# Peptides against a protein of PDB entry 2YKT, part 59

Target 1, 231 residues: chain A of PDB entry 2YKT
Amino acid sequence: SRSEEMHRLTENVYKTIMEQFNPSLRNFIAMGKNYEKALAGVTYAAKGYFDALVKMGELASESQGSKELGDVLFQMAEVHRQIQNQLEEMLKSFHNELLTQLEQKVELDSRYLSAALKKYQTEQRSKGDALDKCQAELKKLRKKSQGSKNPQKYSDKELQYIDAISNKQGELENYVSDGYKTALTEERRRFCFLVEKQCAVAKNSAAYHSKGKELLAQKLPLWQQACADPS

## One batch from the design tools (peptide; aimed at target 1 L25)

Design b2_p25_6_s3 (made by RFdiffusion4, then SolubleMPNN; from b2_p25_6, 18 letters changed)
Fold by OpenDDE base, seed 2:
Order: structure tokens, then sequence, then C-alpha cells
Structure b2_p25_6_s3 (fold): chain B 231 residues (1-231), chain A 25 residues (1-25)
């Protein structure tokens, strides 16, 4: 029946969230933590590289013929430091605004969804059982009427059961329909939350990249000219 | 090398997880 099919669809939505979405989200968080760790590693490794660059700048500054190149090398290292500072700020935001919030949300969600599904199933079954009971009673009444010497005495009761069945069928269909809409809304809300949080990450990432681009664009022409114009 | 190895391992774990999820559907 239509109601049975819609009921199946409703249950499948809840099951998909609990068995597919939430585990995938946990994995997403884990991969995010791995990514964060790798970027922290990049920051550390980069520090060593540019510290070594500073040492080269010191040597240039101590030379007789390359002193001005020392300043260039120091500027290169300083620009990198500023870019790394922006990266660290982005990572803090990534951790606090995305990973932590998703982790808290997914931990609470399994219990919530389980309870929501059980509530829906209980009420759906209750309405279904009530309908089945009325249908069974109508069938019983009809059999009794067929065997009676006065079938007319059961006519009013038959009409009452027919009306009750119609009403209960409508109520069940409406309940299941609303349940399906609710389930789809719950699913959509979770995806929307993920998208919104990822948009925040994208904004922070854009700020990091923009700052780096600006700094490099400002200085790179000066650095490129340094060897052409010896002091 | 450590970062590269870490990323490779992370990617492997992701692919394994995704494959498990696909089989479960």
Amino acid sequence: as target 1 above (231 residues)
Amino acid sequence: DEIEKFLEEAQKKLQEFLEKMRKAV
C-alpha cells in the first residue's frame, strides 16, 4: 500500500543517517584531524627551512660584496613567517569552528535519531493496529449479518465501521507522510550544517591565501631586482 | 618524508573506509 511504502521510505531515511551519514561524518572528522596534524608538521618543517635561509642571509650580511642580499634573504624569511602565522590562525579556526563542533554534534546525534525513529515506529504501529482492528471487526460483523434473519439490524454498525476505517486510513496516511517529510528535513539539516561549517573553513582559507598572495606580490619584484643592482 | 608517509597512510585509510561504506549500501 501507499502508506506501507512511505513508511519504508521513512525508516530508510533514518537508517541512512544513522548507518551511513554519521559514520561517514566521524570519518570526515578523523580525516580533518589528520589534515590538521599534517599542516602543523608543514609549519614545523617550514620553520627549519627558513631558519636556514636566515643563516644564509647572515652570511651574506657578513660578506664584503653581498651585504644587500642579506637584507633580501631576511625579507624572504620574514614574509614566510607572516604567511605561517596566518596558517596557524586558520588551523585554530579549523579546529575550533569545524572539527570540535562536528565531533560534539555527531556524538549526541545517534541517541537522538534512535529515539526519533522508535517514536515514529511506535506511533505508526499503533495507528496501523487500530486500523487493522476496525477492518477485522467489520469483516466479523458482515459475516454475522449474512447469517442473520434480520441483517438490517447491523446496517448502522456497518456504516460506523466503514466511516471509522476511512478516518483511520486517512490519519495513518497523513502521519506517515508527515513522518517522511520530517525525516527528510532532518537529513537535509545535517548536510546543510556540514556545508555551512565548511563554508566557514573556506572563508578562513581564502583569507590565508589572500594574505600570502598580497605579501609575495608586494615583495617579489624587489627581490627579483636585487641581483641586477649590486651595491 | 614523515609528512608524506602520514598523508599516504591517511589517504589509504580513507579509501578503505569508503570502500567499506560502498559495500554496506
Scores: peptide ipSAE 0.015, ipTM 0.409, DockQ to the pose 0.217
OpenDDE base, seeds 1, 3, 4, 5: peptide ipSAE 0.006, 0.011, 0.011, 0.000; ipTM 0.336, 0.351, 0.279, 0.303

Design b2_p25_6_s4 (made by RFdiffusion4, then SolubleMPNN; from b2_p25_6, 16 letters changed)
Fold by OpenDDE base, seed 1:
Structure b2_p25_6_s4 (fold): chain B 231 residues (1-231), chain A 25 residues (1-25)
Amino acid sequence: as target 1 above (231 residues)
Amino acid sequence: SEIDAFLEQAQADLDKFLEEMRKSV
């Protein structure tokens, strides 16, 4: 029946969230933590590289003929520092706004969804059983009426069961329909939450890239000219 | 079409939810 099919679909939505989405989300969070760690590692390694560059700048500044190049090397290191600061801000956002929040949500979600599914199943079964009971009673009544010398005696009761079946069928269909809508809403909410959090990260990432581009675009021409224009 | 209608309503419900969340933060 339509109601049975919709019931199956509803259960499948909840099962998909619990068995596919949530485990995948946990994996996503784990991969995100790995990515964060790697970026932190890059940050540390980059610091060492540019600290060494500063040392080269110090040597240039101590030279008789390359003093201006010392300033250039210091500027290069300073620009890197500014870019790195922006990266650190992005990483903080990545951790706090994405990973932490997703981790909190996924931890709470298993219990919530299990309870929601059980509630739906219980009520759906209750309504289904009530409908089946009425249908069974009507069938019994009809059999009794067919064997009776006075079938008219059962006519009013038959009508009552017919009406009850119609009402219960409608209630079941509406309940299952609403249940399916609710399940789809729950699923969509989770994906949208992920998308929104990723959008926030993307904005912060864009700021990082923009700042880096701006700083380098401003300074690079000056650095390129430094060797061509000895002081 | 019924699924589409549910999805449309789900989006509306979600939008409302997200708005409430934004207000709560």
Scores: peptide ipSAE 0.025, ipTM 0.461, DockQ to the pose 0.023
OpenDDE base, seeds 2, 3, 4, 5: peptide ipSAE 0.000, 0.000, 0.005, 0.000; ipTM 0.225, 0.269, 0.338, 0.284

Design b2_p25_7 (made by RFdiffusion4)
Pose (drawn by RFdiffusion4):
Structure b2_p25_7 (pose): chain A 225 residues (1-144, 151-231), chain P 25 residues (1-25)
Amino acid sequence: SRSEEMHRLTENVYKTIMEQFNPSLRNFIAMGKNYEKALAGVTYAAKGYFDALVKMGELASESQGSKELGDVLFQMAEVHRQIQNQLEEMLKSFHNELLTQLEQKVELDSRYLSAALKKYQTEQRSKGDALDKCQAELKKLRKKPQKYSDKELQYIDAISNKQGELENYVSDGYKTALTEERRRFCFLVEKQCAVAKNSAAYHSKGKELLAQKLPLWQQACADPS
Amino acid sequence: SASSDKFNTLSENFFTSLNDTLDYF
């Protein structure tokens, strides 16, 4: 009887994956694509900014008394080029390693989940029907205490076997369904961890490039007196 | 639903971290 409770829980897990998780994953993929389109806009504009900044650096390079300021502005643009390309690296860890792989899995999952739930429902019903029928045949023999005919005993053995088979099927079906849900959350967490490792490398690169160059830049217009 | 709550929390945390990186840049 707790078997029937478990049977409904299992159907509910498949329904939750098909109607909640995968749609939300479709939405996540869409937000990720918008995010990348936006990140492309920033990488582009950062280019215009730093070329405008190099133009100022060229002017200071051609003047009397401000040449070293020209060098400082060149170095600022150069640090940015190095930071940006550590960012473009995190960006592709986003497209090829996250968005593409998620889209590939979710595409195949619709058919896979519809088929798995259906196969489970058919197998569980078939085992339930066979058990009910065996029990009905036994009730017929028994109707027309510690005594059992040969044929009654054979039905008792068959009912015991089929009941054990049905309960194991429902028990294993539930475990499998929870595992399907956990594998989908695990993959999502893993893809996010990978993008995160590249965000750590990007931020670390920025800290060190700036820690190296920033004091010299702050000195360039200090009072020499 | 508990699965929806878990998925939204993960998504919020991930996109908040990406937006912080964008602000930093």

Design b2_p25_7_s1 (made by RFdiffusion4, then SolubleMPNN; from b2_p25_7, 14 letters changed)
Fold by OpenDDE base, seed 5:
Structure b2_p25_7_s1 (fold): chain B 231 residues (1-231), chain A 25 residues (1-25)
Amino acid sequence: as target 1 above (231 residues)
Amino acid sequence: SDVEEKFQKLSDEFFSSLDKLLEDF
């Protein structure tokens, strides 16, 4: 029946979220943590490299003929520091605004969805059972009427059961329909949340890349000419 | 953006619903 098919679809939405979406989201969070750790490792390694570059700049500044190159090397290190600050801001947002929030909510969502599904199933079954019972009673009444010397005495009661069946069928269909819409809305909300959080990540990433590009584009021509113009 | 605002509202509704249900436990 239409109601049975829609009921199946409703249950499948909940099952898809619980068995496919949420496990995939947990994996996404885990991969995000790994990515964060790797980026932290990059920042640490970069610090060591540019600290060593500063040391080379100090030596240049102490030389008799390469003093200006010391300033260039210090500028290179300073630009790196500024780029690093932007990366740290991005990582902080990545952790606090994406990973932490997703981790907290995905863990709780299993309980929410389980309870929501059970509530829906219980009420759907209750309405279905009531309908089946009424249909069974009508069938029983019709059998009695066929064997009776006065079938007309059952006519009013038959009409009452027909009306009751129609009403219960309508109630069941409406309930299942609303349940399906609710389930689809729950699924959409979860994807929307993920998209929103990824938009924040994208903005922060764009800011990081833009700042780095701007700083390097400004200074690189100066650095490229440093050896051609000795002081 | 307007799209982000819409997503934020839906996200807030989702988590509010979740929190409310968990309070019933």
Scores: peptide ipSAE 0.023, ipTM 0.510, DockQ to the pose 0.026
OpenDDE base, seeds 1, 2, 3, 4: peptide ipSAE 0.015, 0.022, 0.006, 0.017; ipTM 0.469, 0.515, 0.288, 0.469; seed 2 fails the geometry check

Design b2_p25_7_s2 (made by RFdiffusion4, then SolubleMPNN; from b2_p25_7, 13 letters changed)
Fold by OpenDDE base, seed 3:
Structure b2_p25_7_s2 (fold): chain B 231 residues (1-231), chain A 25 residues (1-25)
Amino acid sequence: as target 1 above (231 residues)
Amino acid sequence: SPVEKKLQELFEKFFKSLDDTLKDF
């Protein structure tokens, strides 16, 4: 029936969230933590590289003919330090605004969805059982009427059951329809939340890239001319 | 935020489309 089909669709939405979306979200969080750890490793490795660059700058500053190149090497190291600081700030935002919030929600969501599905199933079954009972009573009444010497005495009661069945069928159809809308809304809200949090990550990432671009664009022409214009 | 407003608009459009689809069934 139409109501049975809509009921199956509703249950499938809840099952898809619990069995597909939530496990995939847990994996997404795990991959995000791995990505964060790798990027933190980049900042650590960069420190060693640019500390070594500073040592080269010190040697240039001690020379007779290359003193100004020492300042250039120091500037290169300092600009990259600022870029790495911006990366660390982005990583803190990535952790606090995305990973932590998703992790907190996904653990609670399994219990919430199970309870929501169970509530829907219980009420759907209750309405279905009430409908089935009215249909069964109508069938019994018709059997009694068929075997009776006066079938007309059951006509008013038959009409009452027919009306009750029609009303209960309509109520069941409306309930499962609303249940389906609710389930789809729950699914959409979860994807929307993920999109919103990923937009925050994108904004922070854009700020990191913009800062790096600005710093390098400002200094790179100066550094490129340093060897062409000896003192 | 502008993003939240846009998501709300998309959500409203989704529900409207869903209601129209369910009426045809």
Scores: peptide ipSAE 0.022, ipTM 0.486, DockQ to the pose 0.022
OpenDDE base, seeds 1, 2, 4, 5: peptide ipSAE 0.007, 0.020, 0.017, 0.016; ipTM 0.413, 0.376, 0.456, 0.444; seeds 1, 5 fail the geometry check

Design b2_p25_7_s3 (made by RFdiffusion4, then SolubleMPNN; from b2_p25_7, 15 letters changed)
Fold by OpenDDE base, seed 1:
Structure b2_p25_7_s3 (fold): chain B 231 residues (1-231), chain A 25 residues (1-25)
Amino acid sequence: as target 1 above (231 residues)
Amino acid sequence: SEVEEKLQKLFDEFFSSLQALLDDF
């Protein structure tokens, strides 16, 4: 029936969230943590590289003919430092605005969804059982009426059951329909939550890249001319 | 329930943050 199909769809939405989305989200969070750790590792490795570059700059500064190149090398290291600061800000955002919040949500969500689904199922079953009972009573009444010497005696009661069945059917359909809408909304909200948090990360990432581009664009021409214009 | 309340708060924060994000764009 229409209501049965809708009921099945509703349950499937909840089950999909609990059995597919949430586990996948946990995996996503785990992968994010790995990514964060790797980026931290990159930061550390980069520091070593640019510290070594600074050492080269020091040597240049100590030379008689390459002093100005020392300043260039120091500037390169400084730009890297500034870029690194932007990366660190991005990583903080990545951790605090994405990973932490998603983790908090997913831990709470399993219990919530289980309860929500159970509540829906209980009420749906209750309404369904009530409908079935009325239908059964009507059938019983009709059988009794057919065997009676005075069928008219049962006519009013029959009408009452018919009306009750109609009303209960409508209520069940509406409840299941609303349940489905609610379930879809729950699902959508979770995806939107992920999208929104990822957007925040993207925004901060853009700032990181923009700052890096800006700094390098500003300095690179100067660095490129350093060897062409010896002091 | 406490779980429901906490989850609702998270969702509310989400919507608020989303709106803020959209306002920035």
Scores: peptide ipSAE 0.024, ipTM 0.519, DockQ to the pose 0.039
OpenDDE base, seeds 2, 3, 4, 5: peptide ipSAE 0.000, 0.005, 0.000, 0.012; ipTM 0.235, 0.214, 0.231, 0.314

Design b2_p25_7_s4 (made by RFdiffusion4, then SolubleMPNN; from b2_p25_7, 14 letters changed)
Fold by OpenDDE base, seed 1:
Structure b2_p25_7_s4 (fold): chain B 231 residues (1-231), chain A 25 residues (1-25)
Amino acid sequence: as target 1 above (231 residues)
Amino acid sequence: SSVQERLNKLFEEFFSSLNSLLESF
């Protein structure tokens, strides 16, 4: 029936969220944490590299003929520091606005969805059982009427059952339909949540890239000319 | 099936109305 098929679809939406979306989201979070860790590692390694660059700048500053190149090397290291600070801000956002929130929500969601699905199933079954009962009663009544010498005696009651069945069928269909819409809304809400959080990360990532580009664009011409114009 | 087509239509109509939906958990 229409209601049965829609019921199956509704359940499948919930199951898809619980069995596919949420586990995938957990994996996404795990991969994000790994990525964060790797970026932290990059940060640490980069610090060592640019600290060594500073040392080279110090040596240049101590030289007789390359003092100005010392300043250039220091500037390069400083720009790196600024870029790194921007990266750290991005990582903070990445952790707090995406990973942590996703993790919290996905864990809470498991219980929520289970309860929601169970509630839906219980009510759906209740309505279905009530419908089945009325249908069974009508069938019994019809059998009784067929065996009776006065079938007209049961006509009013038969009509009542028919009306009841129609009403219960409608209620069931409406309930399942609403359930399906609700389930789809729940699914969409979860994707929207992910998109929104990723958008926040993307904005911060853009800021990181923009700041880096700005700083390098400003300084790179100067650095490139440093050897050509000794002072 | 006719039922599936109707359900698909319902789906399409439903999501068309939710284009602006951006809600968190």
Scores: peptide ipSAE 0.021, ipTM 0.385, DockQ to the pose 0.033
OpenDDE base, seeds 2, 3, 4, 5: peptide ipSAE 0.013, 0.016, 0.014, 0.006; ipTM 0.341, 0.372, 0.404, 0.263

Design b2_p25_8 (made by RFdiffusion4)
Pose (drawn by RFdiffusion4):
Formats: sequence, C-alpha cells, structure tokens
Structure b2_p25_8 (pose): chain A 225 residues (1-144, 151-231), chain P 25 residues (1-25)
Amino acid sequence: SRSEEMHRLTENVYKTIMEQFNPSLRNFIAMGKNYEKALAGVTYAAKGYFDALVKMGELASESQGSKELGDVLFQMAEVHRQIQNQLEEMLKSFHNELLTQLEQKVELDSRYLSAALKKYQTEQRSKGDALDKCQAELKKLRKKPQKYSDKELQYIDAISNKQGELENYVSDGYKTALTEERRRFCFLVEKQCAVAKNSAAYHSKGKELLAQKLPLWQQACADPS
Amino acid sequence: TEFEEASEELEEASEKLHEASEELH
C-alpha cells in the first residue's frame, strides 16, 4: 500500500524534471546567452576606451616635461589588456564549457525522460496486473484455515514472489528517479564551479597587476617638495 | 558613454541570470 504512495512519488519526480527543471534550464541557457552577448559588448567598448587612453599616452610621450606621464598611461592600458584577456578566458569557460554542454544535455533529455517514465509506468502496471490476477485465482480456489491444497500453496508461493518483485521494482524506481534529479543538479553545480574557478583566476590576476603598478602611478604627480 | 551603457546592460543581464538560477534551484 505504501507501495502505491511510492509509485505516485516516482511519477511525480519524472514530471517535476520534465515540466519544471528542464524548462527552467532552457530559461537559464537563454539568460546565459544574453549575458555573454552583453559581456561581448563590454569587452568591445573596453577596447575603444583603452585605445583612446593610449592616444593620450602618445601625446604626453612627445612633449617636453610630461613624457613619464605618457609612460604611466601606456602602462594603464597594458594592465587592462592583461586583465581583459584573463576575463576572455573566464568568458570561454562560459561558452564551450557551460552553455554548450548544458544545451547538449537538455536536447537529448526530452526523449530520454519521456521514454524512462513510460517504460517504468508500463513495467509497474504489468507487474501489478499479474499480481492481482494471481490473487484472484487464489481467491477463487479458496472460496469454493491452516490447511492448503497443493494448488493453493503453489499460488501462495507465486503471489509472494510477484509481490516481492513489484515492491522491489517500485522501491528501486523511486531511488532511480531521485538519482536522475540529483545528477541534473550536480551537473549544473559542476559547470558553475568550473566557471567560478576561472572567475577566481581573473580576479586574482587583477589584484596583483594593480598591486604592482598602482603605487607608482599614484606617485607620478606628487609634489617633489 | 558607450562603455557605461554597455556596463549597465551587462548588470541587468547579470541580475536576470541570477533570478533564472534561483528559479531553477
């Protein structure tokens, strides 16, 4: 009987994956694509900014008394080129290693989940029908206490076997369904962890490049008196 | 100006991506 409760829970897990998780994953993939389109806009504009900044650096390089300021502006642009490319690295960890792999899995999952739930429903119903029929045949013999004919005993053994088979099938089906759900959340978490490692390398690179150059830049226009 | 506009669009896209991730979780 708790078997029937477990049978409904299992159907519910497959329905949750197909109707809630995968659609939300489709939406997440769409937001990720928009995010990358936007990140491309920033990397491009950062280029225009830094070239405009180099142009100022060229002017200061050609002047009397401000040449070193020209060097400071060159170095600022250079630091940004080095930071940016550590960012382009985190960016591809986003496209090839997250968005592409998510899209590849979710594409195949529609057919896989529709087929797995269906196979489970058919197998569970076929085991339930065979059990009910064996029990009906036994009830017929028994109708027309510690006594059992040879044939009644054979039905009792068969009913016991099929009931054990049905309960194991529902028990294992539920465990499998929860595992399918966990594997999909785990893959999402893993792809996010990978992108996060590259975000750590990007931010670490920025901190050290600036920690190296920033004090010298702050000194360039200090009072020499 | 173009850089600031692109940065605002990136912040909006990031907020939407965080909302979509929370909904998925």

Design b2_p25_8_s1 (made by RFdiffusion4, then SolubleMPNN; from b2_p25_8, 13 letters changed)
Fold by OpenDDE base, seed 4:
Structure b2_p25_8_s1 (fold): chain B 231 residues (1-231), chain A 25 residues (1-25)
Amino acid sequence: as target 1 above (231 residues)
Amino acid sequence: MELEEAKKKLEEAKKQLEEALKKLL
């Protein structure tokens, strides 16, 4: 029946969220944590590299012919420090605004969706059972009428069952239709939440990249000319 | 309303509702 098909579609939406979306979201969070850890590792490794660059700057400053290049090397290390500060701010936002919030949501969502699906299924079954009962009673009445010497005495009751079946069928279809719309809305809300959180991360990432580009663009011409200038 | 006419109307109504129900099942 049309109602049964729509019921299956409704259940499939809930099942897709619980069995596909939520596990995939958990994996996404796990991969995000790995990415965060890797970026923290990059920050640490970069610190070592630029600390070594500072040491080269110290040696240049101690030389007789390369003192000005010492200042250049120190500036390079300082710009790196500022870029890393921006990265750390981005990482904090990435952790607090995306990963933590998604983790909290996905943990709570499994129970919520299970309860929502169960509620829908219970009410759908109740309406379906009531419909089936009326259909069964009509069938029994028709069999009784066919065996009767006076079939007309059952006509009014037959009409009442037909009307009741029609009404219950309509109610069931409406309920299942509304259930399907609700399920699709629940699914969309979860994707929208992910998109919105990812947009926030993207903005913070853009700020990091912009600041880095700005700092490097400001200083790079000065660094490039340093070797061309006489000592 | 005459009995035969009432009977006819009832049978027609039953048929119409049954046809409508078959489309929904």
Scores: peptide ipSAE 0.020, ipTM 0.445, DockQ to the pose 0.005
OpenDDE base, seeds 1, 2, 3, 5: peptide ipSAE 0.000, 0.008, 0.000, 0.000; ipTM 0.240, 0.214, 0.205, 0.191

Design b2_p25_8_s2 (made by RFdiffusion4, then SolubleMPNN; from b2_p25_8, 13 letters changed)
Fold by OpenDDE base, seed 1:
Structure b2_p25_8_s2 (fold): chain B 231 residues (1-231), chain A 25 residues (1-25)
Amino acid sequence: as target 1 above (231 residues)
Amino acid sequence: SELEKALEKLEEAKKELEEALKKLL
């Protein structure tokens, strides 16, 4: 029946969230943590590289003929520091606004979804059983009426069961329909949350890239001219 | 708009259920 099919679809949505989405989300969080760690590693390695560059700048500053190049090397290191600060802000947001929040959500979600599914199943079964009972009673009544010398005696009761079946069928269909909409909404909410958090990360990432581009665009021409224009 | 309203209601319901579950589990 239509209601049975829609019931199956509803259960499948919940199962998909619990068995596919949530495990995948946990993996996503784990991969995010790995990515964060790698970026932190890059940050540390970059610091070592640019600290070494500063040392080269110090040597240039101590020279008689390359003093101005010392300043250039210091500027390069300083620009890197500013870019790195922006990266750290992005990483902080990545951790706090994405990973932590997703981890909190996924931890609570399994219990919630299980309870929601059980509630739906219980009520759906209750309504289904009530409908089946009425249908069975109508069938019994009809059999009794066919064997009776006075079938008219059962006519009013037959009408009552027919009405009850119609009402219960409608209630079941509505309940299952609403259940399906609710399940789809639950799924959509989770994807929307992920998208929204990723958008926040993307904005912060864009700020990092923009800052880097701006700083380098401003300074690079000056650095390129430094060797051609000895002071 | 209708979906957004439904999502809001769902979030509220989720919060209530989460709180209830924390008490029961």
Scores: peptide ipSAE 0.015, ipTM 0.373, DockQ to the pose 0.018
OpenDDE base, seeds 2, 3, 4, 5: peptide ipSAE 0.010, 0.000, 0.007, 0.000; ipTM 0.373, 0.223, 0.359, 0.240

Design b2_p25_8_s3 (made by RFdiffusion4, then SolubleMPNN; from b2_p25_8, 14 letters changed)
Fold by OpenDDE base, seed 3:
Structure b2_p25_8_s3 (fold): chain B 231 residues (1-231), chain A 25 residues (1-25)
Amino acid sequence: as target 1 above (231 residues)
Amino acid sequence: MELEEAKKKLEKAKAELEKALEALL
């Protein structure tokens, strides 16, 4: 029946969230933590590299013929330090605004969805059972009427059961329809939340890359000319 | 150039770059 099909679809939405979306989201969070750790590792390694570059700048400054190149090397190291500081701030935001919040939500969601599905199933079954009972009683009444010497005695009661069946069927259909809409809304809300959080990450990343690019673009021409200048 | 002079140049470079970064904010 249409109601049975819609009921199946409703249950499948909840199952998809619990069995596909939430596990995938947990994996996404884990991959995010791994990515964060790798970027922190890059930050650490970069510090060592640019500290060594500063040392080369010191040596240039101590030389007789390369003093001006010392300043260039210092600037190169400092620009990178500034870019790296911005990356660290972006990573803090990534952790606190995305990963932590997603983790908190996904841990609570399994229990919530299980309860929501169970509530829906219980009420759907209750309405279905009530409908089936009325249909069964109508069938019994019709059999009794056919065997009776006075069938007209049961006509009013038959009409009452027909009306009750119609009302209960409509109620069941509406309930299942609303249940399906609710389930789809729950699914959409979760995807929307993920999209919104990723938009925040994208904005932070764009700002980081833009500032870094602009700072490098400002200095790079000066650095490129340093070796071409007369001694 | 002495190490102290190199350090001074480094600090100047840091200050200049910090100002440049702030201007991009």
Scores: peptide ipSAE 0.017, ipTM 0.292, DockQ to the pose 0.022
OpenDDE base, seeds 1, 2, 4, 5: peptide ipSAE 0.000, 0.000, 0.000, 0.014; ipTM 0.254, 0.253, 0.257, 0.279

Design b2_p25_8_s4 (made by RFdiffusion4, then SolubleMPNN; from b2_p25_8, 15 letters changed)
Fold by OpenDDE base, seed 1:
Structure b2_p25_8_s4 (fold): chain B 231 residues (1-231), chain A 25 residues (1-25)
Amino acid sequence: as target 1 above (231 residues)
Amino acid sequence: DELKKAQEKLAEAQKQLEEALKKLL
């Protein structure tokens, strides 16, 4: 029946979230943490290079003919430091605004969804059983009426069961339909949450890239002309 | 080279993250 099909669809939505989405989300969070750690590793490894650049700047500053180039090298290192600070802010947002919040949500979700599904199943079954009972009683009544010398005696009761079946069928269909809409809304809410958190990360990432671009655009022309300037 | 190794780890981690995201869809 239509209601049975809709019921199966509803259960499948909940099962998909619990068995597919949530485990995948946990994996996503884990991979995010790995990414964060790996990026920190690169940042640390790169520090030696820029420290060495500062050392070269110190040497230039101590020379008679290259002192101004020392300042350039120091500026290059300073710009890198500023870019690094922006990166750290981006990573902080990545951790706090995406990973942590997703982790908190997914940890709470298993119990919530299990309870929601169970509640739906219980009520759906209750309504279904009530409908089946009325249908069975009507069938019994009809059999009794066929064997009776006075079938008219059962006519009013038959009409009552028919009416009850109609009402219960409608109620079941509405309940299952609403249940399906609710399940889809639950699924959508989770995807929307993910998208929204990713948008926040994207904004912070854009800020990081913008700041770096601005700093380099400002300084690069000065650095490029440094060797052409007289000592 | 430590930097090279770190970059390789980052590249792999990024790939894994992207794959994990795709699996959510």
Scores: peptide ipSAE 0.336, ipTM 0.891, DockQ to the pose 0.915
OpenDDE base, seeds 2, 3, 4, 5: peptide ipSAE 0.008, 0.000, 0.328, 0.014; ipTM 0.228, 0.240, 0.886, 0.361; seeds 3, 5 fail the geometry check

## One batch from the design tools (peptide; aimed at target 1 L25 K105 E186)

Design b2_p26_3 (made by RFdiffusion4)
Pose (drawn by RFdiffusion4):
Structure b2_p26_3 (pose): chain A 225 residues (1-144, 151-231), chain P 26 residues (1-26)
Amino acid sequence: SRSEEMHRLTENVYKTIMEQFNPSLRNFIAMGKNYEKALAGVTYAAKGYFDALVKMGELASESQGSKELGDVLFQMAEVHRQIQNQLEEMLKSFHNELLTQLEQKVELDSRYLSAALKKYQTEQRSKGDALDKCQAELKKLRKKPQKYSDKELQYIDAISNKQGELENYVSDGYKTALTEERRRFCFLVEKQCAVAKNSAAYHSKGKELLAQKLPLWQQACADPS
Amino acid sequence: SEEEEKIEEAEEELEEAEERLEEALE
């Protein structure tokens, strides 16, 4: 009987994956694409900014008394080129290693989940029907206490076997369904961890490039007196 | 079919993702 409760829980897990998880994953993939389209806009504009800044650096390089300021502005643009390309690295860890792999999985999952739930429902119903029929045949013999005919005993053995088979099937089906859910959350967490490692390398690169150059930049227009 | 093989391979990769996450949590 708890078996029937478990049977409904299992159907519910497959339904939750197909109707909640995969659609939300489709939405997440769409947000990710918008995010990358936006990140491309920033990388492009950062280019225009830094070229405008190099132009100022060229002007200071050609003047009397401000040449070193020209060097400071060149170095600012250079630091940004090095930071940006550590960012473009985190960006491709986003496209090839997260968005593409998620889209690939979710594409195949529709058919896989429809087929797995269906196979489970058919197998569980077939085992239930065979058990009910064996029990009906036995009830017929028994109707027309510590005594059992040869044939009654054979039915009792068969009912015991099929009931054990049905309960194991429902028990294993539930464990499998929870595992299918956990694997999809685990893959999402793993893809996010990978993008996160590259975000750490990007932010670490920025901290050290600036920790190196920033004091010299702050000194460039200090009072020499 | 080729699609069924791809589905099997995708499921194997998801199983391996689960193992990697369990190991990382240890």

